# Ledger of designs, part 90: peptides against a protein of PDB entry 4N3Y

Target 1, 83 residues: chain A of PDB entry 4N3Y
Amino acid sequence: ETRDQVKKLQLMLRQANDQLEKTMKDKQELEDFIKQSSEDSSHQISALVLRAQASEILLEELQQGLSQAKRDVQEQMAVLMQS

## One batch from the design tools (peptide; made by RFdiffusion4, then SolubleMPNN)

Design b2_p24_8_s4 (from b2_p24_8, 11 letters changed)
Fold by OpenDDE base, seed 5:
Structure b2_p24_8_s4 (fold): chain B 83 residues (1-83), chain C 83 residues (1-83), chain A 24 residues (1-24)
Amino acid sequence: as target 1 above (83 residues)
Amino acid sequence: as target 1 above (83 residues)
Amino acid sequence: DLEQRLEELQLRLEELRKELEAAQ
């Protein structure tokens, strides 16, 4: 309860405040990072999904073409057997 | 509708099938990549959220400590003024 | 690159379709 003790406590208070401000800043930066990361990931995933869909369309076209080609081969074979 | 035409069509059919299989593989790889990426991102975000929560706890403790320190300083100042 | 690969596949598919049409 001396003057020296008061001065010590005042210093401790300033230090505590500095630490508080630092921690608040760090927390905010972390939150901002999480937000940005989530947005980036969402955009990336969406883009990849669109690419997958494009590949699926191609796959369907290939399947249709393959089916037609198979029928054409069968038809030609039938003609050959009849000749 | 000749034998040569049949052979050509058979070759085309094989080629089309090869392309189909390749495309199916590529699609599967893309889907696997998206799945893995999403899982990794989810885990990372969860970890970051936990870190943010830890920082929040620390922040609350600092605020409590700061409030106590302010009271202590005020009390010591009062004692000093009384002496 | 996956996009480039997809484009190549699309081109090949179109080529096969044209060949098939020509054979018919």
Scores: peptide ipSAE 0.049, ipTM 0.427, DockQ to the pose 0.025; fails the geometry check
Fold by OpenDDE base, seed 1:
Structure b2_p24_8_s4 (fold): chain B 83 residues (1-83), chain C 83 residues (1-83), chain A 24 residues (1-24)
Amino acid sequence: as target 1 above (83 residues)
Amino acid sequence: as target 1 above (83 residues)
Amino acid sequence: DLEQRLEELQLRLEELRKELEAAQ
């Protein structure tokens, strides 16, 4: 009967619409997750870069200190050899 | 005594060198961690993008199906009204 | 941007390794 067929098609349409809305929501959640993940990764990498830069400064200071200490040892050795 | 001073400076030089090597190692570890973190994030984001694209294709198919189903219901309704 | 920052860091660290090696 045509009336029964229309009711069947209306049910199918509602089911399809529900699935469509669910899929749209899932897609939006994935996009939000990608955005958040990218931002979190960017922040983490930036923090690690800052730590590496701090270590770099310390390394440069130590290298300068090492070079100076080497010169100081050489000067003291020269004094010892002259005594 | 000059000899004692030289020994002291040599010890300080060794200590500075040890600290320098340690700092270089720490920097390398940070670099490796940043590299690994970036690669892992990139892979994760790429996988999520692929999933989002698959969902997008499904969404488009569902939208087309929904539009067709709506037209089919309208046609059947027209037949019912004419009977 | 993140890739470029990583490349810069890697280059600088490599330079420091070479400097340390040369000092030894």
Scores: peptide ipSAE 0.028, ipTM 0.420, DockQ to the pose 0.045; fails the geometry check
Fold by OpenDDE base, seed 3:
Order: sequence, then structure tokens, then C-alpha cells
Structure b2_p24_8_s4 (fold): chain B 83 residues (1-83), chain C 83 residues (1-83), chain A 24 residues (1-24)
Amino acid sequence: as target 1 above (83 residues)
Amino acid sequence: as target 1 above (83 residues)
Amino acid sequence: DLEQRLEELQLRLEELRKELEAAQ
């Protein structure tokens, strides 16, 4: 337990503190990155889902229109054939 | 007039069908993109969270080590001063 | 808590997947 031993322990203490501070910083950076990434992804995915839903609506409308148009064509053809 | 009307309706029907097919394709592409993006994001975020958790464990260990090291230094200093 | 945050994020992603499924 000489002066040299104390100096060694002081160095170890400084190193431990430095590592602690570094780890704290790294942890915070990772947390911030995760947060930002998740928010960005969530917003993007939500926007894409809404777009897909709009396409779904359009699809249904087009399907209905197609069915109606087919019926109309058939009806007009029948009229034409009867004339 | 009826013949012209039939031809018009036939054209409209073809156009409707083409738009339907296009919309169906576009919808599917969007859904596939969303699915893939969501899976990729989920996996990435999970990995990052695990990394952050590892950092937290290390932080706790370092904090404990720092406290112990400080105590050890103080004890050694006390011994030195008493000698 | 990071575990809680992970759960929240995963839940949000699952919600979005369900929304996508509903749009299909």
C-alpha cells in the first residue's frame, strides 16, 4: 500500500470513469437512434398503408364499374340484335 | 346510333379492365413493399434494442466498479497516511 | 426502460401490419 499502489488505483479509477462516461454516451446515442428510426419508419409505413387503402377503394369502384359496364354492353347488344 | 353506343361501351369496358389490372398490380406492389419494410425495420430495431440493453448492463457494472474502486482508493490512502 | 420501448415499437409495427392486412 505504497504511493505507487495509490497511483495505480487512481489511474484505474480514472479509466473506469472514462469508460463509464463513454458507455453512457453510447447508450444514449443508441436510444436516440432507435427512437428516431422507429418514428420515421412508423410514419412512412402509415403513409404507405393509407395509399394502399386508397387503392383498395379504387379497386372496388373499378370492379363495380366493370361489372356494370359489362351488363350495359350486354343489354345494348341485346337491343341491337332485336332491332 | 345503337351500334355506336355499343362500340363506345366496349371501349369503356376495356379501359376499365385495364385500369383495374393496373390498380391491382400497384396495390400488391405497395403491400409487398410495406410488408418488407416493416419486417426489416422490426428486425433492425430489435437488434438495436438488444445492443442498448447490453450497454445498460455494462453501465451498471461500470458504476459498481467505479464505486468499489473509489472505496479501495480511499482505503489505501488511509493506510498510507497511517503508516 | 429499453424492454418496454422494444415492446412498444414492436406493437406499433404489428399494428401497421394489421392495417395493411385490412387494406388487402
Scores: peptide ipSAE 0.028, ipTM 0.420, DockQ to the pose 0.064
Fold by OpenDDE base, seed 4:
Structure b2_p24_8_s4 (fold): chain B 83 residues (1-83), chain C 83 residues (1-83), chain A 24 residues (1-24)
Amino acid sequence: as target 1 above (83 residues)
Amino acid sequence: as target 1 above (83 residues)
Amino acid sequence: DLEQRLEELQLRLEELRKELEAAQ
């Protein structure tokens, strides 16, 4: 009968609404997680890139210093050998 | 004397080389870490985006179903009230 | 790079949010 049909549909409606609310919450949590994770990862990676760049600069300075020191040693050695 | 100067410069050269080697290693490790971290993060974020998209599809389906169910209930209720 | 990829993903997510909102 119609009354029973209405009751059945009302139950189905409640169930559907519950599923909808749950899914909405889950989606929002995922979006929030992605946003936060992206920000955290971006910050971390940027910091690490800066550290790598600092190391690169130091390497260049050390290489230049090493080359100069080598030349200086060679020059002094040449003077010594000629004495 | 020149001999002492040479010895001093040789020591400085060794020290500079040691610093260079250490810095080169550290830089390489950072680059490797950034590369791996980037790949891992990219994969994870992509997977999470796909999950969010799946939730969106489900939400749309549920919303449509809910709207239809609501209409059906209202229609049946109207019939009942008229009987 | 990764930063650019993350930005792209964030943009896509925002677009999807807008699409869902528009469907309501």
Scores: peptide ipSAE 0.020, ipTM 0.420, DockQ to the pose 0.093

## One batch from the design tools (peptide; made by RFdiffusion4, then SolubleMPNN)

Design b2_p25_1_s1 (from b2_p25_1, 15 letters changed)
Fold by OpenDDE base, seed 4:
Structure b2_p25_1_s1 (fold): chain B 83 residues (1-83), chain C 83 residues (1-83), chain A 25 residues (1-25)
Amino acid sequence: as target 1 above (83 residues)
Amino acid sequence: as target 1 above (83 residues)
Amino acid sequence: SIEEILAKIEQIFEDLEKRLQELAA
């Protein structure tokens, strides 16, 4: 009976060890993936933010240009009406 | 000369409008993309974190099980050697 | 007329300015 018990325990130990090794590997891979994914996302988002900011600056410049053009048009209209 | 000035202003206006529309569209698309990307990344990372945590719990349980199994095996081996 | 053309141009500018303001809001 004792011999049988030992054999059973040996099997259980091997099974547990196999599962442990598998789980350890899986966990490490997940952690690595999370780290890499976070870094990649961060870089991508940062780049997109910069691009958006550049577009915002352009919009502001265009707005200023349009305002000036409007004033110039109004001035020329006044000249025409007076002639 | 006034006619020429008007023509110039019309051209400038068209150019400005074209650029404005392009910029507005591009900016909006960027903002939409950033929002969606951020949400997607957030969800993915959250899911991965949960998976990693689950794996960690499993690892701890398995480690405990292995330690106990090892002790039990050693104990039974000692009994066998004494018999 | 030239005056009508200029008036149309002015209106276009006003519309564009409005759109810009909406975007910036």
Scores: peptide ipSAE 0.034, ipTM 0.416, DockQ to the pose 0.091
Fold by OpenDDE base, seed 5:
Structure b2_p25_1_s1 (fold): chain B 83 residues (1-83), chain C 83 residues (1-83), chain A 25 residues (1-25)
Amino acid sequence: as target 1 above (83 residues)
Amino acid sequence: as target 1 above (83 residues)
Amino acid sequence: SIEEILAKIEQIFEDLEKRLQELAA
């Protein structure tokens, strides 16, 4: 029956359109997710890098201070040896 | 008492050396941590990107397939209308 | 035949739906 076939095809077309629309939506959601995830990760990494750099600077300052203290102690010991 | 001062300075020198060594170790550990963390994050991000790309490809394939199916249905409907 | 064409189209939809389900899972 041609009429029945037409009706079936009309239904299938509607279904195809619905599926296509859904797929396009899903694709967009995936793209949005990737974009957001990438931005979040980037911010997180940047923050961690800055934190690590701050700690490194502090450690270097402490190292410099301790090295200076060591030299000062050695100098005073030399003075005492000369007296 | 000069002798007492010498003894004190010797102790201070040992303490300074110990602290300096500790600080240097801590700095090295920080550097190692940053390096390892960066590598791990890089691998993780790369893996996630690949996964996302695979999903995107699949979605595009599905979209293409559905679009083709839609066209095929429309064509068949036209054929039926002509008969 | 028209029946064969319809069957092929239905199969296409089934395959795509299956793949969509796999992706959604």
Scores: peptide ipSAE 0.025, ipTM 0.365, DockQ to the pose 0.069
Fold by OpenDDE base, seed 2:
Structure b2_p25_1_s1 (fold): chain B 83 residues (1-83), chain C 83 residues (1-83), chain A 25 residues (1-25)
Amino acid sequence: as target 1 above (83 residues)
Amino acid sequence: as target 1 above (83 residues)
Amino acid sequence: SIEEILAKIEQIFEDLEKRLQELAA
């Protein structure tokens, strides 16, 4: 019967549409996730880089301090020899 | 007393050296962490991209299916009109 | 009528095709 055939086709079309919409939504969600994840990772890495740079500055300061300490020791030794 | 002064300076130098070595180690660990984190993030993003591409393939298949369904419906309509 | 129903179905397909094209772009 014609009406039954039409109803069947309409149902099939609705189902196809539902699947399409679902897939489109899923794709969008995945893309959004990738974007967010990328941004988060980027920020995290940037923060770590800054921390590493801070450590490097500290290292340089310590290096200078160590050099100064060495000089101070040498100076004190000289004083002792002259005393 | 001279000897006491020398001992004091030597202690200070040793302490400075210890701090330097510790800082150097910490820096290295941080750099290693950044590297590892970056690699992990990169792999994760790549995996997500692949998933997104898979979804796109599915969308294309649905698109083709929809086109076919449309043709089928039109064919059925023609049959109904001719029956 | 059946003709009206068929017309609606065709419109649905056209709309879906358009949406798919937009997504693929």
Scores: peptide ipSAE 0.027, ipTM 0.378, DockQ to the pose 0.112
Fold by OpenDDE base, seed 1:
Structure b2_p25_1_s1 (fold): chain B 83 residues (1-83), chain C 83 residues (1-83), chain A 25 residues (1-25)
Amino acid sequence: as target 1 above (83 residues)
Amino acid sequence: as target 1 above (83 residues)
Amino acid sequence: SIEEILAKIEQIFEDLEKRLQELAA
């Protein structure tokens, strides 16, 4: 019976539409999550880079201090050898 | 007194060395953490992209199916109107 | 001797400086 077939097809159409809307929503949520994740990671990495750079500056300062200490030791050695 | 100066310099050297080693370790840990973080984020984003693409394929299939169903319903409606 | 101690200290500084340079490279 044609009328029954139409009713069946209408139900199938509604079901397909519901699934379509659900899938579209899910896709959008995933894309939003990817965007958010990438931004969060970018911020985290930037913070870590800054921290690493701070440590690098400290290392350079220590290097300069060690070089100065080395010079001071050399001067003391010269005094000892001349005494 | 020279001996006292030497002892002082030895202490300063030990302190500087300790701080140097600490700083070098910290820097390495930070660099390792940055690397690991970036790799983890890359993997996570890639996985999410694949998932999003799968959903997109499903959406396209559903859209095609929905369009076909709509056409089928329209055909059945035409039959009903002509009967 | 004091001279030997100072020489050892200087060597330690040189080694540390080298390590620092390697880290920066």
Scores: peptide ipSAE 0.034, ipTM 0.418, DockQ to the pose 0.091

Design b2_p25_1_s2 (from b2_p25_1, 14 letters changed)
Fold by OpenDDE base, seed 4:
Structure b2_p25_1_s2 (fold): chain B 83 residues (1-83), chain C 83 residues (1-83), chain A 25 residues (1-25)
Amino acid sequence: as target 1 above (83 residues)
Amino acid sequence: as target 1 above (83 residues)
Amino acid sequence: SIEEILKKIEQIFSDLEQRLEELRA
């Protein structure tokens, strides 16, 4: 009878609504997690880049030191050859 | 004397070389790590995006089902009121 | 000789500079 059908449909509606709300929440949590994960990864990568840049600075300093040492050696070689 | 200067420079060269090689290795390892980390992060984010998209599809299906159920209930309610 | 030692040192510096340049490129 019609009343039984209505009650059945009302139950189905409630069940669907419950599932919908749950899924909506899950989706929101996932989106939030993605955002946070992306930010964390970006931060980590940025920190690593800075560390790499620090090593680059050290390399440049070493290069300058080596170049100076090379010049000094060459100067001493010239003196030695002239003597 | 010149020989003493040469020996001093040789020591400086060895020290500089040791530090340079160490720094070169460290820099390479850092670059490799950054590359790997970036790839891993990209993969992770892509997987999460796909998961989110799957939930979106489910949401759409649930919304359609819910809307239909609501319409069906409303129709049955109208019949009930007319009887 | 001292001259030979200095020449070897110069070569070592050159090699290191080359390696460094390759790393920075």
Scores: peptide ipSAE 0.040, ipTM 0.417, DockQ to the pose 0.029
Fold by OpenDDE base, seed 3:
Structure b2_p25_1_s2 (fold): chain B 83 residues (1-83), chain C 83 residues (1-83), chain A 25 residues (1-25)
Amino acid sequence: as target 1 above (83 residues)
Amino acid sequence: as target 1 above (83 residues)
Amino acid sequence: SIEEILKKIEQIFSDLEQRLEELRA
């Protein structure tokens, strides 16, 4: 009976629609999570990079200080050798 | 007095060394953390992207199925209307 | 002696500078 076939197809359509809506929701949630995770990670990494750069600046300053101190020591050694 | 100057320089050297070693350690820790964080985040995001792609494939299949089912229902309804 | 102390200090500075350079590279 055609009427029975229509009823059967209507059920299948409802089931397919339910699955589609669920999958669409799941996909959207995954995309949102990826976006948020990426943004959070990016900000965290950027902050750490800035800290590393600050350390680099400090190291450069220390290097300058050490180089100067070395020169001063060498100068004093030269004076000592001349004496 | 050269001797006094040497003593002063020795103190400055020790202080510089202490600060340098501390800074070197801090910088290394930061670099290690950045590297590990980046790798972890990259792998996580890649995994999520793959899941999203799988969902996309499923959605496409469901869309095809839904469209076909809708057409089939419409066809059966048309037959019913003719009867 | 003062000379020996100065030589030791110079070596310490050289070593530190090398380590610093290696870290920055």
Scores: peptide ipSAE 0.040, ipTM 0.420, DockQ to the pose 0.070
Fold by OpenDDE base, seed 5:
Structure b2_p25_1_s2 (fold): chain B 83 residues (1-83), chain C 83 residues (1-83), chain A 25 residues (1-25)
Amino acid sequence: as target 1 above (83 residues)
Amino acid sequence: as target 1 above (83 residues)
Amino acid sequence: SIEEILKKIEQIFSDLEQRLEELRA
């Protein structure tokens, strides 16, 4: 009967619509999560890079100090040899 | 006195060496952590992208199904009006 | 001797500088 067929189709349409709305919401939440996760990772990496840079600067300062110390030692050697 | 100067230089050298070794270790650990963090983030993002793609495909299928269902309902309405 | 000690110290500095350069490279 046509009336029953229409009612069945109406139900199917409502079910499909409900599923669509749910899936659209879930997809949006997933996209938001991915975006947030990517941003968080980017910020974390940036912070870690800055820490690495600070460590690099310290190493360079230590290198300069060691080079100066080496020169000072060589100067003392020269004094000993000249005496 | 030269002996005292040498002893002072030896102490400074030992202190510099200790600091250098500590800093080298810390820098290496930081680099390893950054590398691992980046790799983990990359893998996580890739997995999430795949999930998003699957959701997108499902959404498109649902949209197609919904459109078809709407057309089917319209067809049945036409049948009712024609009867 | 003091000269020998200083030579050893100089070598230690040289080695440390080399290690540091390797780390930065």
Scores: peptide ipSAE 0.040, ipTM 0.418, DockQ to the pose 0.091
Fold by OpenDDE base, seed 2:
Structure b2_p25_1_s2 (fold): chain B 83 residues (1-83), chain C 83 residues (1-83), chain A 25 residues (1-25)
Amino acid sequence: as target 1 above (83 residues)
Amino acid sequence: as target 1 above (83 residues)
Amino acid sequence: SIEEILKKIEQIFSDLEQRLEELRA
């Protein structure tokens, strides 16, 4: 009787241990996945930011150039009108 | 001659203005797009973080429960062996 | 930690939005 109970509890212990180990493994896998995913996202976002910044700079340069061109034309018109 | 030059410059001025306005519009569109994209990503990340945290909590609870169960089994085994 | 990494990512977005706002102002 007691011996039978001991054997039963040994089985239960093994089962509990197995479940614990499985849970721990699952947790670790989740953590690893999230970490990797976050790192990937970070890199992606950084790349996108750089591209956006480059485009913005280009547009600003173009805007400045066009503004200057406009001013130059206006100045030339003024000269002609005054001559 | 001068009058012809004035008319030419008027055309150039209009062209410059058109290009300037176009550039400004393009810049605004880019800024709006980037803003919207970043907001969308931010919301997505926040949601993912919450989900991950919830899963982690669940796993920790399961781990604790299993650990306790394991200890309970061990204690029962000890009692049986000592009886 | 993972949480810290995620917070950093969120900060990146916040910074980007701030920069865009500054450009519009």
Scores: peptide ipSAE 0.018, ipTM 0.350, DockQ to the pose 0.019; fails the geometry check

Design b2_p25_1_s3 (from b2_p25_1, 17 letters changed)
Fold by OpenDDE base, seed 4:
Structure b2_p25_1_s3 (fold): chain B 83 residues (1-83), chain C 83 residues (1-83), chain A 25 residues (1-25)
Amino acid sequence: as target 1 above (83 residues)
Amino acid sequence: as target 1 above (83 residues)
Amino acid sequence: SIEEILQQIEQIFQQLEQQLQQLQA
């Protein structure tokens, strides 16, 4: 009887150890995935933000150019009317 | 000559306006992409964190189970020694 | 002997408990 109980405990111990190792592996993989995903996302977002900022500068330049062009057109039209 | 210059300016103005509209569209698309990407990443990370927390709870349960099993083994050893 | 087996099992449990504690830290 005692021997049988020992055998049962040994089996339970092996099963528990197997489950523990599996869970430890799964947890580590999950943590690694989260870390990698967050780092990748952060880098990607940073790059995109920089591109957006560059585009913003271009837009401002274009707006200024358009304003100047409008003024130039108005001046030329005035010349036409005066000629 | 003046009329030709006006026509040139009108063309330049139209070209600038077209470029401005294109750039504005591109910027908006980029901003939308960044927003969507960050939201998706945030949700994904949150989900993974929850999974990690669940795994942590499982590990705690396994630890408690192992501790109990150890106590059971000790009790069985005591029975052996007393028999 | 059965006593020796039980002692070995106890030692293994102790090791596993330590590993679990490290994961929770």
Scores: peptide ipSAE 0.026, ipTM 0.421, DockQ to the pose 0.091
Fold by OpenDDE base, seed 5:
Structure b2_p25_1_s3 (fold): chain B 83 residues (1-83), chain C 83 residues (1-83), chain A 25 residues (1-25)
Amino acid sequence: as target 1 above (83 residues)
Amino acid sequence: as target 1 above (83 residues)
Amino acid sequence: SIEEILQQIEQIFQQLEQQLQQLQA
């Protein structure tokens, strides 16, 4: 009877240990995935932000160019009207 | 001569406008992508963190169970040795 | 803001295009 109980406990212990090992592995994999995913996302977003900023700079340059173009056109119009 | 200059300016203006429109579109797309990507990543990471935490809880429970099982087995062994 | 700048730019383009068309008349 006692021997049977011991055998049962031994089996339970093995099962528990197996489950524990599996869970430990799973947890580690999840942690690794989270870490990697976070890093990847962070890098990707940072790159996109930089690209957006570059576009903003271009927009500013275009605005300045357009303003100059307007002035130039107006000057030419004045010349034409006087001719 | 002046007319030629005006025509040139008209062309330049069209080109500038086209580029501006394209850049505006590109910038908006990038901003939208950044926003969506950030939200998606955040949600995904949060979900993974929660899952990892659940695993941690399970690990703790398993460890406690294992410790108890070990104690139980040891007690039964002692009984057997005394029999 | 960027939006305001873009709107201003578009307005300028429209004005310029109108002026240019007048010159071509």
Scores: peptide ipSAE 0.025, ipTM 0.416, DockQ to the pose 0.029
Fold by OpenDDE base, seed 3:
Structure b2_p25_1_s3 (fold): chain B 83 residues (1-83), chain C 83 residues (1-83), chain A 25 residues (1-25)
Amino acid sequence: as target 1 above (83 residues)
Amino acid sequence: as target 1 above (83 residues)
Amino acid sequence: SIEEILQQIEQIFQQLEQQLQQLQA
């Protein structure tokens, strides 16, 4: 019976719509989450990179200072040995 | 007095070394943290992207099914109109 | 949109039901 078939299709269509709406919502939530997570992570990593770079600069300055101090001490020690 | 100057420089050198070691450690910790954070974030985002893609496939399948159902209903209606 | 399609289908079903009732009358 065609009428029975139509009623069956109505049910199937309603079920399909329900699943479709759910899937669309889930997809949107995932996309939003990915976007937000990526942005947050990117900013955090960028901040940490800048901090690491600042530490690198300080390290280089300290290494230079240490080397200079070592040389100065050695020079003064040489003066003492000559005296 | 040269001797006094040497002693002063020795202190400065020790202080510089202490700061240098601290800075080196801090830098290493930052680099390790950045690496781990980046890897974790990358894996998480990749997983979410795959999930989103799966949802996209399902959405397309549901859309196809809905379109087919609509056509089937229209065909059955046409049969009824002809009868 | 899918929502619009569903609304159209609902209209089709309503029309079909009306036709079936007329046929059975």
Scores: peptide ipSAE 0.027, ipTM 0.413, DockQ to the pose 0.006
Fold by OpenDDE base, seed 2:
Structure b2_p25_1_s3 (fold): chain B 83 residues (1-83), chain C 83 residues (1-83), chain A 25 residues (1-25)
Amino acid sequence: as target 1 above (83 residues)
Amino acid sequence: as target 1 above (83 residues)
Amino acid sequence: SIEEILQQIEQIFQQLEQQLQQLQA
């Protein structure tokens, strides 16, 4: 009786350990993937933000240039009308 | 002379405007992509975190089961030693 | 002996519990 119970418990222990090890492995893989994914996303977003900022600077420069060009056109129009 | 200058400025203005519009479009596309990318990453990470949490719960259940099994083994040892 | 087997089983349980604690910490 006791010997039978011991054998049963040994089997249960092995089964439990196998499941535990599998779960531990799966959890570790998931954690590693999450970490890697978040880091990759962070780097990607950072790079894209930098590009967007560069474009913003260009836009501002172009807007300033357009404003100046507009003023120049207006001045030339005034000269034309006065001639 | 003045008329020639006006025509030149009109051309410059058109060219500048074309470049501005192109840049504005490019910037908008980039911003939209960044937003979408960040949202996608957020959803992905959230899903993975939930899976990790489920695994953690399973681990806790296994731990409780193992603890009970350990107690059972100890009780059987006591019976054996007393027999 | 059965006593030795039970002692070994207990040791295995202790190891598993330690591993679980490390994982959950």
Scores: peptide ipSAE 0.025, ipTM 0.423, DockQ to the pose 0.050

